# Ledger of designs, part 43: peptides against a protein of PDB entry 5KEZ

Target 1, 320 residues: chain A of PDB entry 5KEZ
Amino acid sequence: NVAIYNPFRPWWERYQPVSYKLCTRSGNEDEFRNMVTRCNNVGVRIYVDAVINHMCGNAVSAGTSSTCGSYFNPGSRDFPAVPYSGWDFNDGKCKTGSGDIENYNDATQVRDCRLTGLLDLALEKDYVRSKIAEYMNHLIDIGVAGFRLDASKHMWPGDIKAILDKLHNLNSNWFPAGSKPFIYQEVIDLGGEPIKSSDYFGNGRVTEFKYGAKLGTVIRKWNGEKMSYLKNWGEGWGFVPSDRALVFVDNHDNQRGHGAGGASILTFWDARLYKMAVGFMLAHPYGFTRVMSSYRWPRQFQNGNDVNDWVGPPNNNGVI

## One batch from the design tools (peptide; made by RFdiffusion4, then SolubleMPNN)

Design b1_p12_1_s1 (from b1_p12_1 with T2A E7K N12A)
Fold by OpenDDE base, seed 1:
Structure b1_p12_1_s1 (fold): chain B 320 residues (1-320), chain A 12 residues (1-12)
Amino acid sequence: as target 1 above (320 residues)
Amino acid sequence: SAVISGKYRQPA
């Protein structure tokens, strides 16, 4: 991915790829392979956060400022390490003046325009689908069990399906022959927008962001809500079917106090309430559960916003 | 109101 130095190596640089090389501040491919092997050998499975909707931001300077040293040029849409060129992006398809998503009530913009300036891949093209599939199949070969598909809301479900259809069965060294990768898709659907979580049910599970938002409100006792109201928690609260739901109390985005759920989201910063919420989630039989493991950072609030919400995880590998 | 996905994925 791109190496961002202002601010200094933020967490979100990891979501700005310039290649599909397994080489980041988290480690190199050999270290990753070693970790996957050791985990599989004791029954711990690995699911990769796959960033396949886009490459890096359009405003990033061209050069070799990346974690693997690969050259890239956002201005010319040149990513030779893949390789991608200007033909592999949706620049001509997006009809907004800025080239970015401007109206989330327009499903076409949401899927064909740039997410906050991130160069949007033309996933309708078989070439692009194949390059992504090659990346994911390499991970499957290493021994991963499945994928979180980042920014799925911004990809057409049919394009995702086309990529998934190119995937190999899981590695038979650790998985039964014919096993398929476990897929869950990040789709933010709190209602009121044209894109729905149900659009993606055919590809795998989806994130249920209503879960953390509503649970936080209940645990915080906002608006007179009581835990007794959780009797029909799940589908009874308007959530997606249990067998399609990936549920969580918080994620890395809404842990920073913005996005899906807002201030209702419980995090480790409110330790007691957070433990209650996580305990309830693990005890209640709804959805596939995900438990967050995060880190503390020096929060600094200005005008209600944490100006240090960019701070990445602790890392002493400044060489990469 | 619309929830903006990728709000923190800022271009450099």
Scores: peptide ipSAE 0.083, ipTM 0.843, DockQ to the pose 0.573
Fold by OpenDDE base, seed 4:
Structure b1_p12_1_s1 (fold): chain B 320 residues (1-320), chain A 12 residues (1-12)
Amino acid sequence: as target 1 above (320 residues)
Amino acid sequence: SAVISGKYRQPA
């Protein structure tokens, strides 16, 4: 991915890929292989956060400022380490004036235009699908158990399926022969928008953002909510079917005060309430649970916004 | 209201 130094190595640089090389702030491919092997050998499975909707931001300077030194040129849509070129992006397909998503009530914009300037890959193209599948298959062959598909809301479900249909079975050194990768898709669906979580059920599980939002409200006792209302927690609250749900109290985005869930989202900053929420989540059978391991950073609020929301995890001069 | 996905994934 791109190496950003202003601000200094933010967490979100990881979501601006310039190649599919396993060479990042976390280490190189050999170190990753070693980690996956050691984890698998003790029954810990690895699920990769796969960024396949887009490449880096359109405004990033061309050059070799990347975690593995690969050259890239956002202006010309040139990513030779893949390789991608201008033919592999949705620039001509997106019809907005800016090239970015301008209206989230327009499903076509949401899927064909750039997410906050991130160069949008043309996933309708078999070439693009194949390059992504090659990346994911490389990880599968290393021994990962599955994937979180980043920004799935911004990809057509059929395009995702086309990629998934190209995937290998899991590595038989650790998984039963014929095992398929575990897939969960980041889809923000709190209602009121045309794109629905159910659009993606055919590909795997989906993130249920209503879970953290509603649980936060209940635990905080907002709007007269009571714990007794949780008797029908899950589908009874309008959430997706349990076997399609990936549930969580918070994620890295809404932990920073914005996005899905708003102010109701509980985080480690509110330790007591957070423990209550996480405890309840783990005790309740609804959905596949995800527990967040985060970190403290020097929050600085200006007009209700943390100007340091870019700060990544504890690191040694950018290396984690 | 619309929920902006990937708000923090901004270009440099």
Scores: peptide ipSAE 0.095, ipTM 0.847, DockQ to the pose 0.570
Fold by OpenDDE base, seed 5:
Structure b1_p12_1_s1 (fold): chain B 320 residues (1-320), chain A 12 residues (1-12)
Amino acid sequence: as target 1 above (320 residues)
Amino acid sequence: SAVISGKYRQPA
């Protein structure tokens, strides 16, 4: 991915890929392979956060300022380490003036335009699908158990399906022969927008963001909500079917007080309430559970916004 | 209001 120095190595640089090389601040491919092997050998499975909707930001300077030193040129859409070129992006398909998503009530914009300037891959192209599948298959062959598909809301479900159809069976050294990768898709659907979580059920599980938002409201006792109201928690609250749901109290985005859930989201900053929420989640049978492991950062609120919401995990001068 | 996905993943 790109190396961003202003601000200094923010967490979100990880979501600006320039190649599919397993070479980042977390380590190199050999180290990753070693970790996967060691984890699998003790029954711990690895699920990769796969960033396949886009490459890096359109405004990032061309060059080799990346975690593996690979050259890239956002201006010309040149990513030779893949390789991708200008033919592999949706620039001509997006019809907004900025090239970015401007209206989330327009599903076409949401899927064909750039997410906050991130160069949007033309996932309708078999070439692009194949390059992504190659990346994911390499990980599968290493021994990962599945994937979180980042920004799935911004990809056409059919394009995702086409990629998934190219995937290998899981590595038989650790998984039963014929096993398929576990897929869960990040889709923010709190209602009121055209893109629905149900659009993605055919590809795998989806993130149920209503879970954390509503649970936060209940635990906080907002609007007279009571724990006893959770008696029909899950489908009874309008959530997606349990077998399609991946549930969580918070994630890295909404932990920072914006987007899906807003102020209702419980985090480690509210330790007691957070423990209650996580405990409830783990005790209740609805959905596939995900527990957040995060970190503290020096929050600085200005006009209700944390100006340090970019801060990444603890590091030593950029080294983690 | 619209819920913005991944708004922190910004260019430099």
Scores: peptide ipSAE 0.091, ipTM 0.851, DockQ to the pose 0.591
Fold by OpenDDE base, seed 2:
Structure b1_p12_1_s1 (fold): chain B 320 residues (1-320), chain A 12 residues (1-12)
Amino acid sequence: as target 1 above (320 residues)
Amino acid sequence: SAVISGKYRQPA
């Protein structure tokens, strides 16, 4: 991915790929292989956060400032380490003046335009699908168990399906023969917008963002909410079917107020309430659960916004 | 805070 130095190596640089090489601040491919093997050998499975909707930001300077040294040029849509060129992006498909998503009530914009300036891949093309599948299959062959598909809301479900149809069975050294990768898709659906979580049920599980948002309001006792109302928690609250849901109290985005849920989201900053929420989630039989492991950073609020919301995990001079 | 549908992947 792109290496950003101002601010100094922010967490979000990891979501700006310039290649599909397994070479990042966390280590090289051999180190990753080693980690996957060690984890599998003790029954811990690895699920990769796959960033396949886009490449890096359109305004990033061209050059070799990347975690694996690969050259890239956002201005010319040149990513030779893949390789991608101008033919592989949705620049001509997006009809907004800026080239970015401007209206989230327009499903076509949401899927065909750039997410906050991130160069949007043309996933309708078999070439693009195949390059992504090759990346994911390489990970499968290493021994990962499945994937979180980042920014799935911004990809057409059929394009995702086409990629998934190209995937190998899991590595038989650790998984039963014929096993399929576990797939869950990040889709932000709190209602009120045209793109729905149910659009993606055919591809695998989806993130249920209503879970953390609603649980936060209840535990905070906002709007007269009571714990007793959680008796029919799950489908009874209008959430997606349990067998399609991946649930969580918070994630890295809404810990920083950048995603779905707003101020209702509980985080480790409110330790007592957070433990109550996580404990409830783990005890209640709904969905596939995900527990967050995060870190403290030096928050600095200016006009209600944390100017240090970019701070990444603890590191040694940029090395994690 | 308002609920947003977008993602934070670079500074505004």
Scores: peptide ipSAE 0.088, ipTM 0.832, DockQ to the pose 0.391

Design b1_p12_1_s2 (from b1_p12_1, 4 letters changed)
Fold by OpenDDE base, seed 2:
Structure b1_p12_1_s2 (fold): chain B 320 residues (1-320), chain A 12 residues (1-12)
Amino acid sequence: as target 1 above (320 residues)
Amino acid sequence: MPVISIKYRQPN
């Protein structure tokens, strides 16, 4: 991915890829292989956050300022480490004046235009699908168990399906022969927009962002909400079917006041209430549960926004 | 207004 130095190595630089090389601030490919092997050998499975909707931002300077030193040029859409060129992006397909998503009520813009300037890959092209599948299959062959598909809302479900159909079975050194990768898709659907979580059920599980938002309201006792109202928690509250849901109290975005949930989201900053919410989630039989492991950072609020929402995991002058 | 993830900031 791109290496950003202003601000200094933010967490979100990881979501601006310039190659599919397994070489980041976390380590190189050999170190990753070693980690996957050690984890699998003790029954801990690895699921990769796969960024396949886009490459880096259009405003990033060209050069070799990347975690693996690969050259890239956002201006010319040149990513030779893949390789991608201008033919592999949706610049000509997006019809907005800016090239960015301008209207989230237009499903075509949401999927064909750039997400906040991130160069949007032409996932309808078999070449692009194959390059992504090669990346994911390399991870499968190393021994990962599945994937979180980042920004799935911004990809056509059929394009995702076409990529998934190219995937190998899981590595038989650790998984039963014929095992398929576990897939869950990040789709932010709180209602009010044309793209729905149900559009993606055919590809795997989806994130249920209503879960953390509503649970936070109840635990905080907002609007007269009571714990007893959670008796029919799950589908009874309008959530997606349990077998399609991946649930969580918070994630890295809404922990920072962004994404879905707003101020209702509970985090480790509210330790007592957060433990109540996480305990309830783990005890209640709905969805596939995900528990957040995070860190403290020096929050500084200006006009209601944390100006340090970019701060990544603890590090030693950029080295994790 | 739209609910989105933080994935991009223009470098200063």
Scores: peptide ipSAE 0.175, ipTM 0.864, DockQ to the pose 0.702
Fold by OpenDDE base, seed 1:
Structure b1_p12_1_s2 (fold): chain B 320 residues (1-320), chain A 12 residues (1-12)
Amino acid sequence: as target 1 above (320 residues)
Amino acid sequence: MPVISIKYRQPN
């Protein structure tokens, strides 16, 4: 991915790829393979956060300032390490003046235009689908069990399906023959926009962001909410079907005040209430549960916003 | 207004 130095190596640089090489501040491919093997050998499965909607930001300077030293040029849409060229992006398909998403009530913009400047891949092209599938299949062959598909809201469900149809069965060294990768898709759907979580049910599970948002209000006793109201928690609260839901109290975005949920989201910063929420989530039979493991950072609030929301996890690989 | 993940910022 792109190496960002101002601010210094933020967490979100990991979501600006310039290649599909397994070479980042988290480690190299050999280290990753070793981890996957050790985890699988004790029954712990690995699911990769796969960034396949886009490459890096359009305004990033061209060069070799990347975690694996690969050359890239956002201006010319040149990513030779893949390789991608100008033919592999949706620049000509997006009809907005800026090239960015301007209206989230227009589903075509949401899926065909750039997300905050991130170069949008033309997932309708078989070539692009195949390059992504090759990346994911390499991970499957290493021994991962599945994927979180980042920014799924910004991809056409049919394009996702086309990629998934190219995937291998899981590695038979650890999984039964014929096993398929576990897929869950990040879709932020709080209502009010044309793109719905249900659009993606055919590809796998979907993140249910209403879960953490609503649970937070209940645990905080906001607006007269009571724990007794959780009797029909799940579908009764308007959430997606249990067998399509991936649920969580918080994630890396809304833990930092971004994404869905706002101030209602409970995090480790509110330790007592957070433990209550996580305990309830694990006890209640709805959805596939995910527990967050995060870290403390030096928060600095200015006008209600944490100006240090960029701070990444503790790391001693800053030279990569 | 849109609810999105923050994945890109211009350098300060």
Scores: peptide ipSAE 0.134, ipTM 0.845, DockQ to the pose 0.712
Fold by OpenDDE base, seed 3:
Structure b1_p12_1_s2 (fold): chain B 320 residues (1-320), chain A 12 residues (1-12)
Amino acid sequence: as target 1 above (320 residues)
Amino acid sequence: MPVISIKYRQPN
């Protein structure tokens, strides 16, 4: 991915890829292989956050400022480490003036235009699908158990399916023969927009952002909410079917005041309430649970926004 | 308005 130095190595640089090489601020491919092996050998499975909707931001300077030193040129859509070129992006397909998503009520824009400047891959192309599948299959062959598909809302479900159909079975050194990768898709659907979580049920589980948002209001006792109202928690609260839901109290976005949930989201900053929410989530049978492990950072609010929401985990001069 | 992840900041 791109190496950003202003601000200094933010967490979100990880979501701006310039190659599918497994060399990042967390380590190189050999170290990753070693980690996956050690984890699998003790029954801990690895799921990769796969960024496959886009490459880096269009405003990033061309050069070799990347975690693996690969050259890239956002301006010309040149990513030779893949390789991708201008033919592999949706610039000609997106019809907005800016090239960015301008109207989230237009599903076509949401899928075909750039997410806040992130260069949008042409996932309709078999070449692009194959490059992504090659990346994911490499990870599968290393021994990962599945994937979080980042920004799934911005990909056509059929394109995702086409990629998934190219995936190998899991590594038989650790998984039963014929095992399929576990797939969960980040889809932010709080209602009111044309893209629905149900559009993605055929590909795997989806993130249920209503879960953390609603649980937060209940635990906080906002608007007269009571714990007793959780009697029909899950589908009874309008959530997706349990077997399609990945649930969580917070994630890396909404613990920083972004993403879905707003101020209702409980985080480790409110330790007591957070533990209550996490405890409830783990005790309740609805959905596949995900527990967040985060870190403290020097929050600095200006005009209601944390200007340090970019701060990544503790590191040694940018290396984790 | 729209709910999005903060995946991009323009470098400076």
Scores: peptide ipSAE 0.172, ipTM 0.858, DockQ to the pose 0.706
Fold by OpenDDE base, seed 4:
Structure b1_p12_1_s2 (fold): chain B 320 residues (1-320), chain A 12 residues (1-12)
Amino acid sequence: as target 1 above (320 residues)
Amino acid sequence: MPVISIKYRQPN
């Protein structure tokens, strides 16, 4: 991915890929392979956050400022380490003046235009699908158990399906023969927009952002909500079917006041309430649970926003 | 109003 130095190596640089090389702030491919092996050997499975909707931001300077030193040129849509070129992006498909998503009530824009400047891959193209599948299959061959698909809301479900159909079975050294990768898709659906979580059920589980938002409201005792109302927690609260839901109290985005859920989201900053929420989540059978492991950072609020929301995990001069 | 993940900042 792009190496960003101002601010200094933010967490979100990971979501601006320039290649599919397994060479990042966390280590190289050999180290990753070693980790996956060691984890699998003790029954711990690895799920990769796969950034496949886009490449890096359009405004990033061309060059070799990347975690693996690969050259890239956002201006010309040149990512030779893949390789991608101008033919592999939705520049001509997006009809907005800016090239960015301007109207989230237009599903076509949401999927064909750039997410906040991130170069939008033409996932309709088999070439692009295949390059992504190759990346994911390489990970499968290493021994990962599945994937979180980043920014799934911004991809056509059919394109995702086409990629998933190209995926190999899981590595038989650790998984039963014929096992398929576990897929969960980041889809922010709080209602009110045309894209629905249900659009993605065919591909795997989806993130249920209503979960953390509503649970936070209840535990905070907002709007007259009571714990007793959680008796029908899950589908009874309008959430997606349990077998399609990935649930969580918070994630990296809304922990920083973004993503979804607003002020209701509980985080480790509110330790007592957070523990209650996480405890409830783990005790309740609804959905597939995800527990957040985060860190403290020097929050500085200006106009209600943390100007240090970019700060990544504890690191050694940028190396995690 | 759409709520989105923060994945992009223009380098300074």
Scores: peptide ipSAE 0.172, ipTM 0.863, DockQ to the pose 0.729

Design b1_p12_1_s3 (from b1_p12_1, 5 letters changed)
Fold by OpenDDE base, seed 5:
Structure b1_p12_1_s3 (fold): chain B 320 residues (1-320), chain A 12 residues (1-12)
Amino acid sequence: as target 1 above (320 residues)
Amino acid sequence: KPVISIKYRQPD
């Protein structure tokens, strides 16, 4: 991915790829293979956060300022390490003046235009699908168990399906023959927008962001909410079917006030309430549960927003 | 206001 120095190595630089090389601040490919092997050998499975909707931001300077030193040129849409060129992006498909998503009530813009400047891949092209599938199949070969598909809201479900149909079975060294990768898709659907979580049920599970948002209001006792109202928690509260739901109290976005849920989201900053929420989640049978492991950062609120929401994990002068 | 993940900020 791109190396961003202003601000200094933010967490979100990881979501701006310039290649599909397994070479980041977390380590190189050999180290990753080693980790996956060690985890699998003790029954811990690895699910990769796969960034396949886009490449890096269009405003990032061309050059080799990346975690693996690969050259890239956002201006010319040149990513030779893949390789991608200008033909592999949706620049011509997006009809907005800026090239960015301007209206989130327009599903076509949401899927065909750039997410806040991130160069949008032409996932309708078999070439692009194949390059992504090759990346994911390489990971499957290494021994990963599945994938979180980042920014699924911004991809056409059919394009995702086309990629998934190219995937190999899981590595038989650790998984039963014929096993398929576990897929869960990041889709932010709190209602009110045209793109729905149900659009993606055919590809795998989806994130249910209503879960953390509503649980937060209940635990916080906002608007007179009571724990007793959780008697029909799950589908009874309008959530997706349990067998399609990936649930969580918080994630990296909404613990920073972004994504979904706003101030209702419970985090480790509110330790007592957070433990109550996580405990309830783990005790209740609805959905597939995900527990957050995060870190403290020097929060600085200005006008209700943390100006340091970019701060990534603890590091030693950029070295993790 | 849209509900999105923040993955990019304009470099200074």
Scores: peptide ipSAE 0.238, ipTM 0.862, DockQ to the pose 0.706
Fold by OpenDDE base, seed 1:
Structure b1_p12_1_s3 (fold): chain B 320 residues (1-320), chain A 12 residues (1-12)
Amino acid sequence: as target 1 above (320 residues)
Amino acid sequence: KPVISIKYRQPD
């Protein structure tokens, strides 16, 4: 991915790829393979956060300022390490003046235009689908069990399906023959926008962001909410079907005050209430649960915003 | 206001 130095190596640089090399500040491919093997051998499965909607930001300077030194040129849409070129992006398809998503009530813009400047891959092209599938299949062959598909809201469900149809069965060294990868898709749907979580049910599970938002309100006793109202928690609260839901109390975005949920989201910063929420989530039979493991960072609030929301996890591999 | 993940900021 792109190496960002101002601020210094933020967490979100990991979501600006320039190649599909398994070589980042988290480690190299050999280290990753070793981890996957050790985890699988004790029954712990690995699901990869796959960034396949886009490459890096359009305003990033061209060169080799990236993990493991791959060359890239956002201006010319040149990513030779893949390789991608200008033919592999949706620049000509997006009809906005800026090339960015300008109206989130326009589903076509949401899927065909750049997300905050991130170069949008043309997932309608078989070439692009195949390159992504090759990346994911390499991970499957290493022994991962499935994927979180980042920014699924910004991809056409049919394009996702086309990629998934190219995927191998899971590695038979650890999984039964014919096993399929476990897929869950990041779709932020709080209502009010044209893109719905249900658009993606055919590809796998989806993130239910209403879960953490509503649970936080209840646990905080906001607006007169009571725990007794959780009797019909799940579908009764308007959430997606249990067998399509991946649920969580917080994620890396809304833990930092961004994304879905706002101030209602409970995090480790409010330890007591957070433990209550996580405990309830694990006890209640709705959805596939995900527990957050995060870290402390030096929060600095200015005008209600944490100016250090960029701080990434502890790392001693800044050389790459 | 759209609800999105913050994945990109232009360097200072």
Scores: peptide ipSAE 0.168, ipTM 0.857, DockQ to the pose 0.719
Fold by OpenDDE base, seed 2:
Structure b1_p12_1_s3 (fold): chain B 320 residues (1-320), chain A 12 residues (1-12)
Amino acid sequence: as target 1 above (320 residues)
Amino acid sequence: KPVISIKYRQPD
């Protein structure tokens, strides 16, 4: 991914890829392979956060300022380490003046235009699908168990399906023969927009962002809500079917006051209430549960926004 | 206003 130094190595630089090389601030490919092996050998499975909707931002300077040193040129859409060129992006398909998503009520813009300047891959092209599948299959062959698909609402479900249909079975050294990768898709659907979580049920599980938002409101006792109202928690509250849901109290976005949930989201900053929410989630039989492991950072609020929401995991001058 | 993830901010 791109190496960003202003601000200094923010967490979100990881979501601006310039190649599919397994070479980041977390380590190189050999170290990753070693980690996957050690984890699998003790029954801990690895699921990769796969960024396949886009490459880096259009305004990033060309050069070799990347975690693996790969050259890239956003201006010319040149990513030779893949390789991608201008033919592999949706610049011509997006019809907005800016090239960015301007109207989230227009599903075609949401899927075909750039997400906040991120260069949008032409996932309808078999070449692009194959390059992504090659990346994911390399991970499968290393021994990962599945994937989180980042920014899924910005990809056509059919394009995702086409990629998934190219995937190998899981590595038989650790998984039963014929095992398929576990897929869950990040789709932010709180209602009010044309893209729905149900559009993606055919590809795998979907994040249920209403879960953390509503649970936070209840635990905080907002609007007179009571814990007893959680008796029919799950489908009874309008959430997606349990077998399609991946649930969580918070994630990295809404922990920083962004994404779905707003101020209702409970985090480790509210330790007592957070423990209650996480405990309830683990005890109640709805969805596939995900527990957040995070870190403290020096929050500084200006006009209701944390100006340090970019701060990534603890590091020593960029070395993790 | 749209609800989206933070994935990009233009460098200063």
Scores: peptide ipSAE 0.230, ipTM 0.868, DockQ to the pose 0.722
Fold by OpenDDE base, seed 4:
Structure b1_p12_1_s3 (fold): chain B 320 residues (1-320), chain A 12 residues (1-12)
Amino acid sequence: as target 1 above (320 residues)
Amino acid sequence: KPVISIKYRQPD
């Protein structure tokens, strides 16, 4: 991914890929392979956050400022380490004046235009699908158990399906023969927009952002909500079917005041309430649970926003 | 109004 130095190595640089090389702030491919092996050997499975909707931001300077030193040129859509070129992006497909998503009530824009400037891959193209599948299959071969598909809301479900159909079975050294990768898709659906979580059920589980938002409201005792109302927690609260839900109290976005959930989201900053929420989540059978492991950072609020929301996990001069 | 993940900031 791109190496951003202003601010200094923010967490979100990881979501701006310039290649599919396993060479990042966390280590190189050999180190990753070693980690996956060691984890698998003790029954700990690895699920990769796969950034496949886009490449880096359109405004990033061309050059070799990347975690693996790969050259890239956002201006010309040149990512030779893949390789991608101008033919592999939705520039001509997006009809907005800016090239960015301007209207989230237009599903076509949401999927064909750039997410806040991130160069949008033409996932309709088999070439692009194959390059992504190749990346994911390499990870499968290493021994990962599945994937979180980043920004799934911004990809056509059919394109995702086409990629998933290209995936190999999991590595038989650790998984039963014929095992398929576990897929969960980041889809922000709180209602009010045309894109629905149910659009993605065919591909795997989806993130249920209503979960953390509503649970936060209840535990905070907002709007007259009571803990006793949780007796029908899950589908009874309008959430997606349990077998399609990936649930969580918070994630990296909304613990920073972004993404879905608003002020209701509980985080480790409110330790007692957070523990209650996480405890309840783990005790309740609804959905597939994800527990957040985060960190403190020097929050500085200006106009209700943390100007240090970019701060990544503890690191040594950018190396995690 | 739209709820989105923050994945990009224009470099300074």
Scores: peptide ipSAE 0.222, ipTM 0.869, DockQ to the pose 0.726

